# Ledger of designs, part 156: peptides against a protein of PDB entry 8YR4

Target 1, 309 residues: chain A of PDB entry 8YR4
Amino acid sequence: PRGSPALQLVVLICLGLMGLERALNVLVPIFYRNIVNLLTEKAPWNSLAWTVTSYVFLKFLQGGGTGSTGFVSNLRTFLWIRVQQFTSRRVELLIFSHLHELSLRWHLGRRTGEVLRIADRGTSSVTGLLSYLVFNVIPTLADIIIGIIYFSMFFNAWFGLIVFLCMSLYLTLTIVVTEWRTKFRRAMNTQENATRARAVDSLLNFETVKYYNAESYEVERYREAIIKYQGLEWKSSASLVLLNQTQNLVIGLGLLAGSLLCAYFVTEQKLQVGDYVLFGTYIIQLYMPLNWFGTYYRMIQTNFIDMEN

## One batch from the design tools (peptide; made by RFdiffusion4, then SolubleMPNN)

Design b2_p22_5_s3 (from b2_p22_5, 18 letters changed)
Fold by OpenDDE base, seed 4:
Structure b2_p22_5_s3 (fold): chain B 309 residues (1-309), chain A 22 residues (1-22)
Amino acid sequence: as target 1 above (309 residues)
Amino acid sequence: PLEEFLKEFEKEKEEEEKLRAL
């Protein structure tokens, strides 16, 4: 935000909090590992109590892995409200200024109030999408990269490879299935609009329908349109379930392969019991934000197409 | 078009949230 040093400082604080969230995403599993190892070794109570207290404090800062429940994430979201409002207001004022530069013929030929409402909602949505990209998509990709580096350095190259292959396959299948699903959703929306238009046309022509005693025919035609809509709705919903199941299977296979490898290395005394728990905890922590990646990708893709048209 | 898309996106997000909360 140019012109407000206070808002620039808030942006820097929000970026710092995002960096802290990335550090917490690594530290929380490490401290949980350490607790399991200390419990296995029957370590003295003072060391265990300090590690547990530190873990609970870090977990409070991180939250439940849903990006909205942690203290740091909530503080970031709270501070970002003022930045979002400043950005929205600036874009609204730019659009309003541009609308005033347009010819009187353009304003007379269009409902100025509808154009302003579309512009206002459009700007709020683009600002929301950009915030969503910056605060959810980019951080999730960063956490994957940090995870691959961490497992490759501190465990073995095989763990880094499993995470890399699992996440690459997950992202690729999410994109491919989401693009396939988008066709069914577009067909559903087109049929919904056509069904609604038929209902409106039938109601506007109510006197004509009554004159010809064609009420039963119009009701049956509307029923056929609803059945056709529901057939497309079912395909859209079933394709969503298929996406979710495909994502769950890929993560499940990655978790299985990595957990079996961890268990094997624990039996060979190359890793501790806590390292097995760390791997499972870290993969589940990555899975929570990744579930939404398909929704984000579709939102980006559609908004990009709508901005180019 | 963008308003309808956003309403559909919010509706689908709510449907996905409901499907994941189950």
Scores: peptide ipSAE 0.022, ipTM 0.618, DockQ to the pose 0.284
Fold by OpenDDE base, seed 3:
Structure b2_p22_5_s3 (fold): chain B 309 residues (1-309), chain A 22 residues (1-22)
Amino acid sequence: as target 1 above (309 residues)
Amino acid sequence: PLEEFLKEFEKEKEEEEKLRAL
């Protein structure tokens, strides 16, 4: 975007962050391998603890697995919101101005087709929600319970407590932040619908707008509506980044506490090197489906509220 | 209302999938 050096700088920073994510994707496995080697060699606790702490910090920056947003990804997403909004607004205004140049015959024919496209997406999403509850939410809750029992019985009661506290805090914060986000999303949707209604009304009255040469006035009115929408969209998107980052912090703290404790017990020969690998892998596996839990919890809540209306 | 909600959910799921695939 040639018009603002600030947005060009943000794009360059986002590209730099994408390069950093690629570096982290290589470094995280290397540090993990180094931990396993240090545990196998019975290295001194100080070197091991430093390497584990460095690994968890890098893992916090990277995120974990498909669908985990790390700090770098969240920062990129956050910075990209303004670039996306600038581009979207420019495209929407160009489309809207072009629609006002088109003939009346084009405007009369399209109204019926947009309503039908809203209907077909509805039925797919209820089925998707139910499928996700059955195939992801319930199994993940079962895996958490099984994990707490397993770690409490076969490792130490402290590991079961760490997993319990980490997952309970994760779920609680996910619910609380999702409920908080729902207000911003509802406000965004209401403003999106109002912005669309203005565009439809302007296009409905195309003959009148053209007769009065009011195209510039309608474009400016639409621009103001888009700016109001983008203010709410930014709050919605920024709140999502905050949710993802909060989730990443909770898992990072649980992974740090549990990995340090596991490494300590391996050093004392109470646990095997394989137990360290198991703990880290299991926590990451529990985290992956839980990342979507906030989205589905909101869906359940909104469906309940919309069924009461 | 359910249909608009579900369209919004698919759009958000697709945006969250895009945000996670990035």
Scores: peptide ipSAE 0.019, ipTM 0.588, DockQ to the pose 0.096
Fold by OpenDDE base, seed 5:
Structure b2_p22_5_s3 (fold): chain B 309 residues (1-309), chain A 22 residues (1-22)
Amino acid sequence: as target 1 above (309 residues)
Amino acid sequence: PLEEFLKEFEKEKEEEEKLRAL
C-alpha cells in the first residue's frame, strides 16, 4: 500500500502475525508431546497442569486445523480488512476510470455476460451448500451426539456434561451471532447493489460524461460510494471475526476444562494416557467442521425467508 | 430475491476461500 504509513504498519504487523502462526505450528505439537510424556512418566500434578494450561493457551492462539480460526489468525484477518479495502477501492477506481474509455458496445455485451456468470455461480453455490449440509453438517451433529453418549457412558458423567455444555453453547452462540450479523450483511449487499447501479448508469452515459469532460467528477462520486460501501463491509467482516473468535473461545474453554479433568483422572489412575489423547483428538475433530456451521445456518435461514416471501 | 441470495452466497464463498487461502 503506497501512500498510507498506517496501512504499511498494519501490513508489517500482519506479516509478523503470519510468522507467529508458523511458530505456533511448531510449538503446539511440542507441548502436546510433552504432555503425553509427562502423563506416561506419572509426573507431579502441578507440572502437568501447567503444561496442559500452556498447551491449551497455545492451541487457542493457533486455533483448530490449519489455524484459520485461532486468535492470531482472527487478529490478522481483522487488521487485514482495512488493507483489503484500500486495495479493492484502488483497483475498482482504476477499472471504473478505464471503463469510461471503452465503447458502448463493450458495456452492453459485458452486462449480459456478468448477469449470466452470477446466475451460474449462484446455482453452483446452492448445490455446493446442499452437498455440504448433507455430507458435513448432519454427520457433525451426529458425531456430537455420539460423542456425548460415548463420554457419558465410558468416561465420567462430567466429561459428557462438558461436551454437552460446550457444544450447546457453541451452537447457540453461532446461531445468535449469525442472526445478528445477517443485518450487517444485508445492509452491505443493498449498498453494493446501489453502488453498482450508479457505476452502470455512469458508464451507460459515458458519451455525456466525455462531452462535459466530467470523468474526474464521476470517478470521485464513485469513490464516495465505495467508501460508504466499505464502511458496511467492515462491519460485516468484523462481525465474522467476532463470530470466529467467540467460537474459538468456547471450544478453548471446553478443551481446557476437559483436558485438565482428563489429566487429573490419569494422575489418579482412573483413566489411561490414551484416554487423554482420545478426548483432545475428539474435541478437535468436532471443532473443524463446526467453524462453517454459521455460514450454512445463515444460508438456510435466507432460503427459508426468501421462500416465505 | 434469488439474485441477492446468489450474490450473497458467492460473496460468502469468496470470503471463505480468502480465509482458507490465507
Scores: peptide ipSAE 0.021, ipTM 0.596, DockQ to the pose 0.055; fails the geometry check
Fold by OpenDDE base, seed 1:
Structure b2_p22_5_s3 (fold): chain B 309 residues (1-309), chain A 22 residues (1-22)
Amino acid sequence: as target 1 above (309 residues)
Amino acid sequence: PLEEFLKEFEKEKEEEEKLRAL
């Protein structure tokens, strides 16, 4: 944000908190591993209690891995409200200035309340998307890279390769299936709007429809439009289920391959029991934000297309 | 188009929040 040093400081604090979240994503699994190892070794209560207390504190700071429930994430979100408001107001003023440059005919053809509602929705979308990119997409990609590096350095290179292949396949399939899904969703929306327009036109012309006793004909046309809409809605919903199942399958295969390899290395005494739990916990932590990546990608793609129109 | 996208985005976000709550 140009012009407010206070907002620039808030942005820097939010970036620092994002860095802290990345550190927590590595530390929480490590501390959980250490608890399992200490329990396996029957370590003294004082060491165990300190490690458990430290883990619970770190877990409170991190939250449930969804990035929404942790103290650090909540603090970041709270501080970001002012930055979002500044960005929203800037986009709103840009849209408003652009609307004033548009012809009087464009303003007379659209109800001023509808134009304002489009502007408010537009600003909320752009600011929401930017916040989403900065706080969800970029951190998730960073967590994947950190995960690959961590497993490559502290485990065998095979673990780093499994994570790399799993996440690369996951991202690729998420993109491909999301692009495919976007076509069905656009068709659904177009049909929803056409169905709504027909209903509005029929209701506005109700006197004419009543005069010609055409009520049954209009109801049947509306029914056909609803059936066509529901057929497209089903395709959209089924495509979402297919995306989710594809994602679950890829993560399941990665978890299976890595867990079997980890179990094998534990049997060879190259790894401890805690390292098995670490791998499973870390993969699940990477999966939680990635489940939303399909929606993120669609939002990005649609906003780019809507900015070009 | 932007209004429809936003309504869809809000609807998806609500559906996703519902799916997270399950």
Scores: peptide ipSAE 0.015, ipTM 0.508, DockQ to the pose 0.212; fails the geometry check

Design b2_p22_5_s4 (from b2_p22_5, 16 letters changed)
Fold by OpenDDE base, seed 5:
Structure b2_p22_5_s4 (fold): chain B 309 residues (1-309), chain A 22 residues (1-22)
Amino acid sequence: as target 1 above (309 residues)
Amino acid sequence: PLDKFLAEFEKEKEEEEKARKA
């Protein structure tokens, strides 16, 4: 971003965080391998516990599978909001100013029906995605139940309890934070529609704006509307990062508790090394679809509200 | 993540449509 040293610094920090994510993607598998080796060698509990704790900490920083919900990724996403907003605002103002420079014939040729068609295509794409998401949510809930049953029967009741508490807390916090976020999203959407309406009205009244040489005034008014929108957009986006980080924390605590308990039982020869691998893999597998649950819940809730109106 | 993707996708579509009209 030319002209803002602060935003340039934020971009550099985000690039540094992207580099850190890549380092974590290499380190996490290495630490996991080291745990498996230490378990195989029947290493002392203190060394094993330290390595497991270090692994879980690195996994918390990385996030589940794709790294999209790790602490580092969340921090990057949070910092990037302002950069994205700056870029968006600049593009929107450039487009708006360019539209005011276009010929009267172009403005008269614009059918209002095209804007409606864009909205309808957006809504249809969201609806199609919602259907796909519902088909992923139900299986994920089934996988959680199957997981609780499996771990309770084949490992120990303590593992089933850890998974149950972790997933119950995860789902509850996901719902609560998602409902809280919905307020920010509604406010954002309302302000977006108002900002869009102002832009459309200014462009429909192009002749009048040009007659009074009021182009600069309309651009400044649009800029103010964008700034107000971006204040709400930031709250919406920051609340999403908070959701993802809360989810990551809950899964991280569950992974820590379960991994330490599993490692302990392997050292006592009650479980095999393969069981440790199974537990870690299964928890990570459950985590990946669950990261999207908050979005799915929000989208479902929105469609229900939009169907009630 | 999907909210961001949807917002980015809606924005990219709006930008593509604005760019097609420019």
Scores: peptide ipSAE 0.007, ipTM 0.426, DockQ to the pose 0.037
Fold by OpenDDE base, seed 1:
Structure b2_p22_5_s4 (fold): chain B 309 residues (1-309), chain A 22 residues (1-22)
Amino acid sequence: as target 1 above (309 residues)
Amino acid sequence: PLDKFLAEFEKEKEEEEKARKA
């Protein structure tokens, strides 16, 4: 942010916390591996207790439970509130200034409430897009690259190849299925707006409808519009289930291939039992942010379309 | 699940914006 050194420092701290999250994403599986290896070797209690305590502390910082955000992510989100508010206010003032430069005819042709709603949507879309790009998309791509490098260097090149193929296929299918799904969502939203408009027009003309005893005809037209909407809603919902199932299948196949290869190398005494657990834990950890990628991609596309309008 | 959560979150934001305008 130009003009506030305090907000620039907060941005630098947030970037530092993002780097710490990337380090935690590598360290947590390593410490979990070390616990499993120490348990397998029947190591002395003091070494085991220190490694378990260190793992629990790192896991508290990382988070990654269903619905549980880690301390580092919560601290980053808390510090970012001020940066988001500054960015939102700056975009709002730019839109407001631009609206005041527009002709009186443009303002008279639009209800003031619609103009404000366009400004509010524009600010929310820009701020949302920037937050999703910086805090979700870029970190997820970084975690994938770090994962490929880690598995290629510390395991066999075959593990790096499995992670690369799994994540590349996952991202490609997520994009392709999300673009296909966006057509159904647009058709649903268009039919929802048309159904709402028909209901509003029928209710505004209630006296005329009552005078002509046309209530049954208007109810039947509304019913047909609802049935058409529900047919599009079903396609939208079914396409989401298909996306989620495709994502689960790709991750499941990657987990299966890599887990079988780990088990084989453990049997050959080239890897330890902890390395099998590390691979499974790391793949599941990569999957968690990727599950949201399809929605972030859709939000990015929607926000770009809303910014072009 | 996330689209439902975001649709719920957009709906909660629209409800919070409605509650803030009421």
Scores: peptide ipSAE 0.007, ipTM 0.435, DockQ to the pose 0.056; fails the geometry check
Fold by OpenDDE base, seed 2:
Structure b2_p22_5_s4 (fold): chain B 309 residues (1-309), chain A 22 residues (1-22)
Amino acid sequence: as target 1 above (309 residues)
Amino acid sequence: PLDKFLAEFEKEKEEEEKARKA
């Protein structure tokens, strides 16, 4: 935002809060590990109470595990409202000024309500794309990289390799299966629009249909359109279940391999019991944002298609 | 609908830019 130093400061604060969220994603599992180790060692109550209180405070700042959004994420979202409103208004004014520069022929061929709906879709698409990139995709990729570095430095290099292979395979399969699903979703949406158009045309011509006693013919034609739609809907829904199950299988295999390796190193006294709990907790924390990655990728792809089209 | 709109919009912008160069 070139014209408002206040909005530039808000953007810098939001970037600082995003950095704090990344730090919390590392610190929360570490403090949880420390609690488990202190409990195993039968440490003094004062040390346990301070570590538990610190963990609960960090978990309140992070969120994610309690069914609520964290305080830092809520504060970031609250501060970002002003930046989003400024960006939306700027895009809307650019679209509006461009519409006034268009030829009289273009304006005469179009309904004002269609033009406004296109402007609103364009503004929502750009603002949505930017928000998903900045607040969901980039942070998730950063958390994966930080996770690989953390496990490679503080565990054995084998743990970093397992996380790298698991997350790379998860992301690759999510992209490939999501692109494959987009074909079924487009076919479903096209058939839904065709089925709705047939229903509207039949209802607009109801007097003519009644005059020719063609009600049974129109009902059968509508039934065939519904059956064809439901066949495409089933393919879309089944492909979503296949995506979710593939994602669950990849994470399950990565968690199994890493958990077995952790358990082995704990039996050899190279790692503590808390390190086993840390690994499981950290992998689950990486998985939570990734569960929505296929939805984010599809929304980004839809917004790109809605910008190209 | 948006695709057709943006494609018509780009075509009309290219035609206006061609008409300004002539």
Scores: peptide ipSAE 0.000, ipTM 0.311, DockQ to the pose 0.017; fails the geometry check
Fold by OpenDDE base, seed 4:
Structure b2_p22_5_s4 (fold): chain B 309 residues (1-309), chain A 22 residues (1-22)
Amino acid sequence: as target 1 above (309 residues)
Amino acid sequence: PLDKFLAEFEKEKEEEEKARKA
């Protein structure tokens, strides 16, 4: 943000908090591993109690896996409100200034309400797109990369490969199935608008419908439109279930492969029981943001299309 | 959960759009 050193400092603090969230995503599973190992070894209570207390504190900072519930994430979100408001206001003023620079002929050809709607869509699309990229997409990709590096360095290259293949397949299938679903959603929305238009036209012509005793005919036409809509709605909803199950299957297969490999290395005494728990915990932590990736991708596409228009 | 969030987000957008029309 130009012109406010205070808002620049807040942005830097928010970036620092985002870095801290990435560190916590690695540290929390490590401390949980250490607790399991200390319990297995029957370690002294003082060491165990210190490690448990440290883990609970780190887990409070991180939150329960929806990134929005942790103290650090909540603090980041709170501090970002002022930055978002500044950015929104700046975009709104730029759009408004640009609208005033447009020719009188452009303004005479458009309704003021349409112009305002274009301005509001443009502002929301730009600010939304930026927020989703910075706070959801980029951090999730960073966590995946950090995970691959961590498992490759501290476990074995095979664990890094499993995570890489699982996450790459998950992301690819999420994109492909989401693009396929977009066709069903567009068809549903088009049929919804057509069904609404028929209902409005029938109600506006109520006197004519009543004069011809055509109420039963209009009700039957509306019923047919509803049945067509529900057929498209079912396809949209069923395609979402298919996406979710495909995603769950990919994560399940990755978790299975990695868990079996961890179990094997534990039996060979190359890893401890805590390392098995670490892997499972870390994969679940990576999955939680990724579950929303299909939504983020759709929101990015919608906001990009609304920004080009 | 995702459609509930999208439906809540579309509902919140519709409520924001309704609150902007009021």
Scores: peptide ipSAE 0.007, ipTM 0.436, DockQ to the pose 0.056

Design b2_p22_6_s1 (from b2_p22_6, 18 letters changed)
Fold by OpenDDE base, seed 5:
Structure b2_p22_6_s1 (fold): chain B 309 residues (1-309), chain A 22 residues (1-22)
Amino acid sequence: as target 1 above (309 residues)
Amino acid sequence: SLVEKIIQEAQEFVQSILSKLL
């Protein structure tokens, strides 16, 4: 943000905390590996207790990974409140200035309350999109890249390839299925609005409907509109289940392939038992923010569709 | 049309913020 050196420092601190979250996402599985190896070797209690205490402390800092309630994530979110407020206020003032530059004829043709509601939706959508991109999308992509590099360097190139193929397939299918489902969501919202408009028009013209004894005809038209809506709602809901199942299948196949390969290398004494646990733990940590990706991408698209209407 | 302009200006603003944050 140009104009406040204090807010620029807060942004730099937030970026530093995001880097620390990426480091924790690698360190937490490593310490968990070390615990499993120390337990397998029947190591002395003092070494085990220190490693467990260090792991629990790192896990407290990390929390549940990207988008969870870890200490570092909470501190970042707290510091970001002032930056978000500055950004929102700047967007609101730009929208408000633009509204004042518009012709009087444009304002006379619209309800002032609708214009303000569009402005508020615009501001919330932009601020929500920015926060989502900066705190969920970019960090998740960074964690995937870090994971590919880590597994390629410390395990074998085959593990890096499995993670790359699984995450690339997961992201591609998530985008393609979400774009496909957006057509059903738009059609559903259009049919909902049309059904609601027909109900309002029928109720406003109640005297005319009663005069012609057309009550049964209006009820049947409303029933047909509901059936059309429910057919689109079913497609929207079924498409979400298909997305979730596709995501689950891709992660399940990646976890299976990588876990079998880890287990094989452990039997060949090339890896330790803890390295099997490391791989499983890290893949689950990558999956958690990606599962939220489908939900937030839906929220973004809903906000865009709700701005088009 | 106006929603498209607000979306375009919002996208340009988000891109301008992203280009200033990167």
Scores: peptide ipSAE 0.007, ipTM 0.426, DockQ to the pose 0.026
Fold by OpenDDE base, seed 4:
Structure b2_p22_6_s1 (fold): chain B 309 residues (1-309), chain A 22 residues (1-22)
Amino acid sequence: as target 1 above (309 residues)
Amino acid sequence: SLVEKIIQEAQEFVQSILSKLL
């Protein structure tokens, strides 16, 4: 933000908090590992109680992980409100200035209320997309890279490879299946608009429908439009279940392969019991923000489709 | 066309924010 040193400082603090969230995502599984090892070793209660208290405090700061309601994430979100408001206002003013540069012939050919609604949707889409990229996508990719490096250095290169293959396959399948689903969603939205248009037309012509006793005919036409809509809605919803199930299978296979390999290394005394728990905990922490990724990628595509119309 | 320009200016603005944050 050029022109406000206070907003620049807030952005730097938010970036520092994002770095702290990345550190917490590594530290929380490590402290959980240490608890499991101390329990296995039957360590003194004082050492165990301190480690558990420290873990719970770190878990309060982290929350669920990336995109969760942890203390650090909430503090970042609170500080970011002023930056988001500045960004939104700047985009709105740029759009408004551009609308004033357009020819009088363009303004006379369009309803001003429709133009403003497109501008508001555009601004909301852009600011939402930016916030999602900065606070969910980039951090999740960073956590994956940090995870690959961590497991490759402290465990074995095979663990880093399993995480890499699992997350790469998950992301690729999420994109491909979501692009395939977009066809069903476009068809559903088009049929929803057509069904609504028929209902509005029938209600605007209410007096004519009453005069001709055509109420039963209009109800049957509306029923047929609803059945056609529900057939497309079912395809959209079923394709979402298929996406979620495909994602669950990829994570399940990655968790299985890595857990079996970790269990094997624990039986060979190369790793501790806590390292098995660390691996499982870290994979689950990577999965949570990735599950949101499929939801927000759909939100992005929806906002683009709603702007093409 | 206008939507594509708004998207393009928005992408350039996002890139300009990202390039000023990095």
Scores: peptide ipSAE 0.007, ipTM 0.435, DockQ to the pose 0.027
Fold by OpenDDE base, seed 2:
Structure b2_p22_6_s1 (fold): chain B 309 residues (1-309), chain A 22 residues (1-22)
Amino acid sequence: as target 1 above (309 residues)
Amino acid sequence: SLVEKIIQEAQEFVQSILSKLL
């Protein structure tokens, strides 16, 4: 942000915290591996207790599991509130200034409340999209690259190749199936708007409908419009289940291939039992942000479709 | 509108990131 050295420092601290999150994403599985190896070797209690305590502390910093945000992520989110507010206010003031530069003829043709609602949706969507790209997309891609490098260097080139192929296939199928699904969503939204317009028109003409005793006819037309909407809604919802199932299948196949290869190398005494646990833990940890990626890519597309209207 | 232009720049930016990832 130009003009506030304090906000520039906060952005640099947030970038440093994002780098720390990437380091924690590698360290947590490594410490968990070390616990499993120390337990297998029947190591002395003092070394085990220190490694477990260090793991729990790193896991508190990282967070983990569905719904637990880590201390580092919470601190980053807290510091970013001021940057988000500054960015939002700057976009809002630019929109407001531009609205005042528009011709009187443009203002007379539009309701002020509709213009403000479009401006607020615009500001929220741009700010939300930017925050999503910076805090979810870029970090997830960085974690994938770090994962490929780590597995290629510390395990075998075959593990790096499995992770690369699995992640590339997952991302490609997520994009292709989401683009295919966008057609069903646009058709659903168009039919929803048409169904709402018919209901509003019938209710505005309520006196005319009563005069002709046409209530049964209007209810039947509305029922037909709802059935047509529900047919498109079902296609949209079924396409979402298909996306989630396709993602789950790619994950399952990648986890199967990598787990079998790990198990084989453990039987050949090239890897330890802890390395099998590390692989499974790290892969599941990489997939957790990617499942959110499909949800947010949908949210992005929704916001863009809702802004084209 | 300026909103449509900001949306279009955001779309082009997202598409540029997506097209650099593909």
Scores: peptide ipSAE 0.007, ipTM 0.399, DockQ to the pose 0.033
Fold by OpenDDE base, seed 1:
Structure b2_p22_6_s1 (fold): chain B 309 residues (1-309), chain A 22 residues (1-22)
Amino acid sequence: as target 1 above (309 residues)
Amino acid sequence: SLVEKIIQEAQEFVQSILSKLL
């Protein structure tokens, strides 16, 4: 943001914190490996206790688990609130200025409340998309690249290849299945709008419906529209379960292949028991942001389709 | 459409932010 040096400094601090999160994503599995190796070797209590304390501190900074945010992520999110508010306000003012440049005929043909709803949806969609790209997509791609490099340098090249193939397959299937799902969601939203329009038209013509004693006929037509909507909603929801299950299967196959290869190299005394635990821990950490990818990409596409309509 | 123009301006704005952040 060229107009505020304070916000530029906050952005630089947030980028520095994102770099620290990437470093923590590598360090936490390494320290967990070291604990497992020290336990296997029956190392002195002082070295074990120091390594465990350091691991717990790094894990507090990183966070981890379903819905637990780390200290660094919370600090980044807190600092980013001011940048997000500045960006949101700037997008709102640009949209509002553009709306004022439009012809009087365009404004007379639309309800002011509909125009404001489009502007608010537009701003929330753009700000949400930007925040998602910067804080989830770019970091996840960086973690994948760091993972491939790390496993290729410190493990056998076969581990780097397994991670590359699993992540490439996961991303490709996520995109393809999500584009396929978008068709079902567009059809669902179109049928929802048509069902709502029919209900509004029936209620606006209440006097005519009552005059012809047609209430039962209008209720039956509304029931048929709801059944048709629910059939499309079921396809949308079922396609989501299919996406999640496909993602889980790719995760499971990647974890299986890499875990078997780690176990084999441990039996050959080329790797330690801790290296098996490191691989499993690091793979689970890579997949956690990717599971959110399917949810936020859906949210982005929802907001985009809700702007097209 | 107006939406395509808002999306295009938003994409140019996002690209302008990305090109200033990178």
Scores: peptide ipSAE 0.007, ipTM 0.435, DockQ to the pose 0.027

